# Peptides against a protein of PDB entry 3KDP, part 42

Target 1, 230 residues: chain A of PDB entry 3KDP
Amino acid sequence: PFLIFIIANIPLPLGTVTILCIDLGTDMVPAISLAYEQAESDIMKRQPRNPKTDKLVNEQLISMAYGQIGMIQALGGFFTYFVILAENGFLPIHLLGLRVNWDDRWINDVEDSYGQQWTYEQRKIVEFTCHTPFFVTIVVVQWADLVICKTRRNSVFQQGMKNKILIFGLFEETALAAFLSYCPGMGVALRMYPLKPTWWFCAFPYSLLIFVYDEVRKLIIRRRPGGWVE

## One batch from the design tools (peptide; made by RFdiffusion4, then SolubleMPNN)

Design b1_p12_2_s2 (from b1_p12_2, 8 letters changed)
Fold by OpenDDE base, seed 1:
Structure b1_p12_2_s2 (fold): chain B 230 residues (1-230), chain A 12 residues (1-12)
Amino acid sequence: as target 1 above (230 residues)
Amino acid sequence: LLEEILKLAEEL
């Protein structure tokens, strides 16, 4: 998010507070829950990892997590961001380079794509209205990310959802996201304005995409051991 | 925690 904000000079898609809420609030309990995941049924059939040659985190895992899944997550967030701004009169092309004027408190006549003038306060309201749905989009996509992380090779359907701590983590992150989105005063405190309940569904296609993508990846690994996908 | 995070974010 922040890289595109700098490169494209667009209005801030996700605030620092919302980033901290993701990193420290929504992701922490789910991440801890993975430590309690049951071993894969075939784990004892695999050769032990060589601690000297085999890294716990290899380049393939980094590429999968940050390069592929992380990119899909970011695209989901930005999709939500661009849709909200477009619904408020700011088309994606018009947002390019707009940051300088957007963040200037002395400019109260910033025009949208339709020639409507926006005051600084109005612009900040719509910006902060984007932060909450972006945050929620990340949480909804993280459901899929957490579920796919349950297994290295086996399908999630083979592993099942027996980890009660992981299930609790999914409820906790969702409850926290709902609290931050709808609790009175969060707009003033966290600059997280309430979102329409419909915005929760904007991330669902991306969550499904991540889930299907990883299940297909794991299927390929199971059918073709030692492939480039492993 | 959120208030502390907010204060930290305002300082950044």
Scores: peptide ipSAE 0.012, ipTM 0.467, DockQ to the pose 0.032
Fold by OpenDDE base, seed 5:
Structure b1_p12_2_s2 (fold): chain B 230 residues (1-230), chain A 12 residues (1-12)
Amino acid sequence: as target 1 above (230 residues)
Amino acid sequence: LLEEILKLAEEL
């Protein structure tokens, strides 16, 4: 989020408070739940790693976790951000370079893509209205991320959903996201304004994409062991 | 995370 914010000079898509709510709120219980996941059924049929040559964290794992999945998450959040701003009169092309005027408290006549003028207060309401749906988008995408992390090679359908702590984590992060989004005073305390319930569905295509992508990846690994996808 | 906490503290 911050890289595009700096490079494109767009209005802030995700606030620091919302990032803290992800890192310290929604991600903790899900991450702990993975420690209780059952071993894959084929683990004893795999060749042992060479502890001298094979790293626990290799370039393939980094590429998958941060390069591929992390980019799909970011795209999902930015999609939600651009849709909300477009519905409020700011088309994506018009947002490029707009940050300087957007963040200036003394400019009360910033024009949207349709020539409507926006006061500083109105602009900040729209900005903070984007932060909550971006946060919720990340939570919805994290459902898929957590589920795909249950296995390295086997399909989730082979592993099943037997980890009750993981299931609890999915409900906890969703309940926390709803609390932070709709509790009175969160707009003042956290700059998280309430979102329309329809925005929860905006991330579903991206969550499905992550799930399908990882299942296809795992299918390729099962059919062609030792490939570049492993 | 530390930078985010510091920014949050400045905004409060």
Scores: peptide ipSAE 0.010, ipTM 0.473, DockQ to the pose 0.027
Fold by OpenDDE base, seed 3:
Structure b1_p12_2_s2 (fold): chain B 230 residues (1-230), chain A 12 residues (1-12)
Amino acid sequence: as target 1 above (230 residues)
Amino acid sequence: LLEEILKLAEEL
């Protein structure tokens, strides 16, 4: 999020406090839960990792986590961001380079894509209105990410959902997201304005896409062992 | 980056 904010000079899509809520709030319990995941049924058919040559975190894992899944997550968040801003009169093309004028407190006549002038206060309300839905979008996408992380090769349908700690993590992150989104005072404390319940569904296509993508990837790995997709 | 973080912190 922050890289695109800098590169494109767009209004801030996700607040710093909101990022901290993701990193420290929603992600910790799910991440810990993966340590309690049952081994894949075929793990004992593999040779033990050589601790001198084989890293726990390999390039393939980094590529999947940051390169593929991370990009899809970012796309989901930015999609929600652009939809909200477009509904408020700011088309995606108009947001490019707008940050400088957007963040200037002395400019109270920033025009939207339709020629409507926006005061600094009005602009900040719209910006903060984006933060909560972006956050929720990340949480919804993380459901899929957590589920796909259960296995490297086997389908989730083969592994099942037996990890009670992982299930608890999914409920915890969702409950925390709901709390941060709807608790009175969060708009003042965290700049997280309440979102319409409909915004929870904006990320569902992306969550489904991640799940389908990973299941297809795992299917390819199972059918073609030793392929470049591993 | 740091300046932007600081500005955001001042706006909270």
Scores: peptide ipSAE 0.011, ipTM 0.452, DockQ to the pose 0.026
Fold by OpenDDE base, seed 2:
Structure b1_p12_2_s2 (fold): chain B 230 residues (1-230), chain A 12 residues (1-12)
Amino acid sequence: as target 1 above (230 residues)
Amino acid sequence: LLEEILKLAEEL
């Protein structure tokens, strides 16, 4: 989001406070919960790791987790962002290069894609209206990310949801997301305006996509051990 | 991992 904000000069899609709420708030308990995940059912059937050649975290795992899944998460967030701005009259193409005028408090006649003029205050309300749904979108895709991180090779259906701490983490992050989104004063304190409940569903296709993608990946690994996907 | 993914997503 931030690189696209800089490169494309679009209105800020995700505030720094929302980023901190993700990194320090919603993700902590889920991340810790992974330490308590049960071993994969086939782990003892694998050859022991060669500590001289095999890394605990290989480049393929890093590339998959950080590169591919991160890109899907970003796409989910940006989809929500562009939908909200489009519903408010700002089409995606019109947002390119708009940041300079958008952030200028002295310009009160920024036109949307339909020729409607927006005051600085109106623009900032729309911007902050995007922050909360973007945040919630990330939390919803994180459900899938956390679940897929339970295993490297086994399907989630083979592993099951036996980690009670992980389940608790999913509820905790969701409850925290709801709190940050709807608690009175969060709009002033965190610039997180309350979102319509319907916007929680905007991320579901992306969450499903992540889940399906990883399950297919794991299926390929099971069928072709030692492949480039492992 | 999620934090790093999110950081990467934030960088994007």
Scores: peptide ipSAE 0.008, ipTM 0.416, DockQ to the pose 0.032; fails the geometry check

Design b1_p12_2_s3 (from b1_p12_2, 8 letters changed)
Fold by OpenDDE base, seed 1:
Structure b1_p12_2_s3 (fold): chain B 230 residues (1-230), chain A 12 residues (1-12)
Amino acid sequence: as target 1 above (230 residues)
Amino acid sequence: LFKEILELAEKL
């Protein structure tokens, strides 16, 4: 998110406080829950990792986590961001280079794509209205990420959802997202303005995409062991 | 001031 903010010089899609709420709030309990996941049914049929040659985190895992899944997450967030701004009169092309004027409190006549002038306060309300749905989008895609992380090779349908701590983590992150989105004063404290409940569904296609993508990946790994997708 | 600090932090 922040790289595109710098490169494209667009209004800030996700605030630092919101990022901290993701990294320290919503992600911790889910991540810890994976430590309690049951071993895959075939794990004892695999050769043990060589600690000297085989890294726990390899280039393929980094590529998967940051290069593939992380990009899908970012795309989901940006999709939500662009849709909200478009609904408020700012088309994606119009946002390019707009940040300088957007963030200038002395400019109160920034035009949208339809020639409507926006005051600094109005612009900041719209910006902070984007932060919350972006955050919620990340939480919704994280549901898929957490579920796909239950296994490396087996389908989630083979593993099942027996980890009660993981289920609790999904509820916790969702409850925290709802709290941060709808609790009075969050707009002042965290710049997280309330969102319409319909925005929760904006991320669902991306969450499903992540899930399907990983299930297909795992299916390929099961059919073709040692492939580049492993 | 808190708002300004937050905005500054968001720009960093």
Scores: peptide ipSAE 0.005, ipTM 0.357, DockQ to the pose 0.027
Fold by OpenDDE base, seed 2:
Structure b1_p12_2_s3 (fold): chain B 230 residues (1-230), chain A 12 residues (1-12)
Amino acid sequence: as target 1 above (230 residues)
Amino acid sequence: LFKEILELAEKL
């Protein structure tokens, strides 16, 4: 998100404070919970890894996890961002290069895609209106991400949801997201304006996409051991 | 590490 903000010079899609709330708030308990995940049922049937060649986390797993899943998460967030801005008159193409004028408090006549002029205050309200839904979008896609991280090869349906700490983590991150989104004063303190409950559903297709993608990946690994997907 | 890079990707 921040890289695209710099490169495309678009209005800030996700505030620094919201990023910190993800990094230090919503993700901590879920990440710790993965340490308590049950071993895969087939792990004891595998040959011992060669410590010289077989890394615990191979480059393929890193590339897939970070490159693909992270991109899908970012796409989910940006989708929500672009939808909100488009509903307020700013089409995605119009946002390119707009940041300089958007952030200038002395420019009170920034035109939207329809020729409507926006004051600095109005623009900042719209910007901060994007932050909370973007944050919530990330939390919703993280549900899928956390669940897929339970296993490397086994389906989630084979592994099951037996990790009570992980389940607790999912509730905790959701409760924290709701708190940050709806608690009085969060708009002033965190620049996170309350979102309509309907915005929670914008991320669901992306969460489902992540889940389906990983289940298909794991299915391929099970059918073709030693493939580049492992 | 996966989390850190997801966080990094989220920052990106």
Scores: peptide ipSAE 0.006, ipTM 0.371, DockQ to the pose 0.031; fails the geometry check
Fold by OpenDDE base, seed 3:
Structure b1_p12_2_s3 (fold): chain B 230 residues (1-230), chain A 12 residues (1-12)
Amino acid sequence: as target 1 above (230 residues)
Amino acid sequence: LFKEILELAEKL
């Protein structure tokens, strides 16, 4: 999010405090829960990793996590961001380069895509209105990410959802997201204004896309062992 | 921790 904010000079999509809430709040319990996942049924048929040559985190895992899944997650967040701003009169094309004027407190006549003028205060309200839905979008996409991380090769349908700690993590991150989004005072404390319940559903297509993508990937790996997809 | 770092980097 922050990289695109700098490169595209768009209004800030996700606040720093909101990022910290994701990193320290919603993600920790889910990440820890994966340590309690049951081994895949075929794991004992694989040779032990060579600690000297085989990294625990390989380039393929990094490429998949950062390059593919992370990109889909970011796209989901930005989609929600652009939809909210478009509903408030700022079309995506108009946001490009707007940051300089958007963040200037002395400019109180920034025009939207329809020629409506926005004061600094009004612009900041809209910006902070984007932070909470972006955050929730990340949490919803993280549901899929956590579920796909249960297995490397087997389908989630083969592995099942037996890890109670992982299930608890999904509820915990969702409950925390709801708390941060709707608790009184969060708008003042965290610049997280309350979101309409409909914004929770904006990420669902992306969450589904991640899940389907990974299941298809795992299916290909199972059908073609030793392929470039491994 | 590594997953957290991955998630952090995805959020950057």
Scores: peptide ipSAE 0.006, ipTM 0.379, DockQ to the pose 0.030; fails the geometry check
Fold by OpenDDE base, seed 5:
Structure b1_p12_2_s3 (fold): chain B 230 residues (1-230), chain A 12 residues (1-12)
Amino acid sequence: as target 1 above (230 residues)
Amino acid sequence: LFKEILELAEKL
C-alpha cells in the first residue's frame, strides 16, 4: 500500500491504524492456530533437509510469500479502493498526483472526474470509507491464505479441516473485522467508517484465486518433485 | 500522516 501511495501520489489507500488492526488484531489468533495443525500424511516419506545447503527461509519461500501471494492480496485491496473511489466520482487516472491537494485542509474545491467539487471533510470521509473495505478485503483474502498454509505439498482436501483452533481463528478474525467496521465510534477512534455489506463480496474472487493458485502449485509439486515450484 | 497519528493518539 505505502509503496504505491508514495510512487503514484494517490490518496492513502490503507491507513496505519488499519495495518495495526491486521497485524495485531486479525492475524494473531490465525497464526497461532497453525501451531496446532497436524503434520502432513507423507512427512516421514520425504527426504530430510540438508542443514548446510537448504535454508529454512529460501528464495522460493520468499517468492511465494511476498512475490506471489502478497501481491495478489495487495491487488485485491487496491481493486476495492479504486472501485469505491470510482463510485464516488474519482476515476483511477484522476487519482494520480492528487494526494498533495487531497491532504491539504485549506483546499475545499478539489474536483472529481466529473467536475464536482469536494471539501476537505468530504474527501476525508470517502478516504476513510476506503480504508475499512480495504481492511475487510485483506481479512477475506487471509481466509484463503490461512487455509493454504495448512500444508506445503498435500492438497487441503487431503489434509481436511480438522483443526478446531484454526476454524475458531477464522470466525474470530471475521467477528473482529465486523466489530471494527460497524461498532459506533470507530470512525472517530480508528478512522474506520462503516461499509456497505456488499463490499465483503468484492474480495471473494481474489480469495478464490489464491486458493486455486496454491492448489495448482501443490499439484505440480506432487507430479514433478524437485521442480522450480517446490 | 504523522499529524493524523498524533491526533488519533490524543483521542485515545
Scores: peptide ipSAE 0.007, ipTM 0.382, DockQ to the pose 0.028

Design b1_p12_2_s4 (from b1_p12_2, 8 letters changed)
Fold by OpenDDE base, seed 5:
Structure b1_p12_2_s4 (fold): chain B 230 residues (1-230), chain A 12 residues (1-12)
Amino acid sequence: as target 1 above (230 residues)
Amino acid sequence: LFEEILKLAEKL
């Protein structure tokens, strides 16, 4: 989020408070739940890792976590951000370079893509209205991310959803996201304005994409052991 | 940019 905010000089797509709510709120219980996951059925049939040559954190793991899954998550959040701003009159091309004027409290006549003028207060309401759906988008894609993290090689359909703590984590993060989004006073306390319930569905294609992508990856690994995807 | 981030953080 911040890299595109800096490079493109767009209005802030995700606030610092929303990032803290993800890192400290929604992600902790799901991450802890993975410690209770059952071992994959074939783990004892795999060759042991060579501790001298095989790193725990290798280029393949970094590529999967940050280069692939993390980029899909970011793309989902930015998609939601651009859709909300477009619905409020700001087309994506018009947002390029707009940050300087957008964040200036003394400029009350910032024009949208249709020539409508926006006060500072109106612009900040729209910005903070984007932060909450971006946050919710991340939570929805995290459902898929958590589920795919249950296994390295086996399909989730082979492993099953037997971890009750993981299921509890999925409900907890969703309930927390709903609380932060809709509780009275969150707009003042956290700058998280309430979102339309329809925005929860905006992330579903990306969540499905993550799940399908990882299942295809795991299928390739099972069919071609020792490939570049392992 | 760092000063702007700090100003944004102060406004939070």
Scores: peptide ipSAE 0.006, ipTM 0.338, DockQ to the pose 0.023
Fold by OpenDDE base, seed 3:
Structure b1_p12_2_s4 (fold): chain B 230 residues (1-230), chain A 12 residues (1-12)
Amino acid sequence: as target 1 above (230 residues)
Amino acid sequence: LFEEILKLAEKL
């Protein structure tokens, strides 16, 4: 989020406090829960990892996690961001380069895509209105990410959802997201303004896309062992 | 103090 904010000079999509809530709040329990996942049925047919040559976190895992899944997650967040700003009169093309004027407190006549002038205060309200839905979007796509991380090769349908700690993690992150989004005072404390319940659904297509993408990837791996997709 | 922490957090 912050890299795109700097490169594209767009209004800040996700606040630093919301990022901390993701990194320290919503991601911790889910990540720990993966340590309790049952081994895949075929794991004992694989040779042990060589601790001297084989890294636990390899380039392929990093490429998949950050390069593919992370990109889809970011796209989901930005989609929600652009939709909210478009509903408030700021089309995506108009946001490019707007940051300089957007963040200037002395400019109170920033025009939207329809020629409406926005004061600094009004602009900041709209910006902070984007932070909570972006955060919730990340949580919704994290559901899919956590579920796909249960297995490397087997389908989730083969592995099942038997890990109670993982299920608890999904509820915990969702409950925390709801708390941060709707608790009175969070708008003042965290600049997380309450979101309309409809914004929770904006990420669902991306969550589904992540899930389907990984299931297809795993299917290809199972059908073509030793392929470039492994 | 909380507002200052928030401002600092926003600058990070």
Scores: peptide ipSAE 0.008, ipTM 0.369, DockQ to the pose 0.028
Fold by OpenDDE base, seed 2:
Structure b1_p12_2_s4 (fold): chain B 230 residues (1-230), chain A 12 residues (1-12)
Amino acid sequence: as target 1 above (230 residues)
Amino acid sequence: LFEEILKLAEKL
């Protein structure tokens, strides 16, 4: 998200404070919960890892995590961002290069895609209106991400949801996201304005996509051991 | 580490 903000010079899609709330707030308990996940049923049937050749995190895993799942997460967030801005008159193409004028407090006549002029205050309200839904979108896709991280090879349906700490983590991150989104004063403190409950559903297709993608990946690994997908 | 990589990817 931040890289696209710099390269495309678009209005800030996700605030620094919201990023910190993800990193230090919503993700902590979920991440810790993975340490308590049950071993895969076939793990004891695998050959011991060769510590010289087999990394715990190989390049394929990094490429998959960063290049695929991370891209789907980012797309989910940006989808929500672009929808909100489009509903407020700013089409995606119009946002390119707009940041300089958008952030200038002395320019009070920034035109939207329909020729409507926006004051600095109005623009900042719209910007901060994007931050909370983007944040919530990330939390919703993280549900799928956390669940898929339970296993490397087994389906989630084979592994099951037996990790009570992980289940607690999912509730905790959701409760924290709701707190940060709706608690009075969060708009002032965190620049996170309250979102309509309907915006929570914008991420669901992407969360489902992540889940389906990983289940298909794991299915391929089970059918074709030693493939590049492992 | 996978989650950390995903978090890094989310920041990009």
Scores: peptide ipSAE 0.006, ipTM 0.344, DockQ to the pose 0.031; fails the geometry check
Fold by OpenDDE base, seed 4:
Structure b1_p12_2_s4 (fold): chain B 230 residues (1-230), chain A 12 residues (1-12)
Amino acid sequence: as target 1 above (230 residues)
Amino acid sequence: LFEEILKLAEKL
């Protein structure tokens, strides 16, 4: 989010506080829960990792985590961001280069795509209104990300949802996201303005995309052992 | 920490 904020000079899509809430709040319990995941049913059929040649974290894992899944998550967040701003009169093309004027408190007549003028206060309300749905979008795509991380090779349907700590983590992160989004005073304390419940659904296509993508990847690995996808 | 830094970098 912040790289695109710098490169495209768009209004800030995700605030620092919101980032901290993701990193320290919603991701922590789910990440810990993966340590308690049941071993894959085929793990004993695999050759043991050679500790001299096989890294625990390899380039393929980094590419999958950051290059593929992270990009889909970012796209989901940005989709929600652009939809909210478009509903408020700011089309995506109009946001390019707008940051400088958007963040200037002395400019109270920033025009939207329809010629409506926005005061600094109104713009900041819209910006902070974007932060919460972006955050919620990340949480919703993290459901899929956490679920796909349960296994390296087996389908989630083969592994099942037996990890009670992971299930608890999914409920905890969702409850925390709801708390941060709807608790009175969060707009003042965290600059997270409440969102319409409908915004939770904006991430669902991306969550599904992550899930389907990983299941297809795992299917390919199972059908073609030793392929470049492994 | 590296995952957190990388998550921070992904969020960047």
Scores: peptide ipSAE 0.005, ipTM 0.365, DockQ to the pose 0.027; fails the geometry check

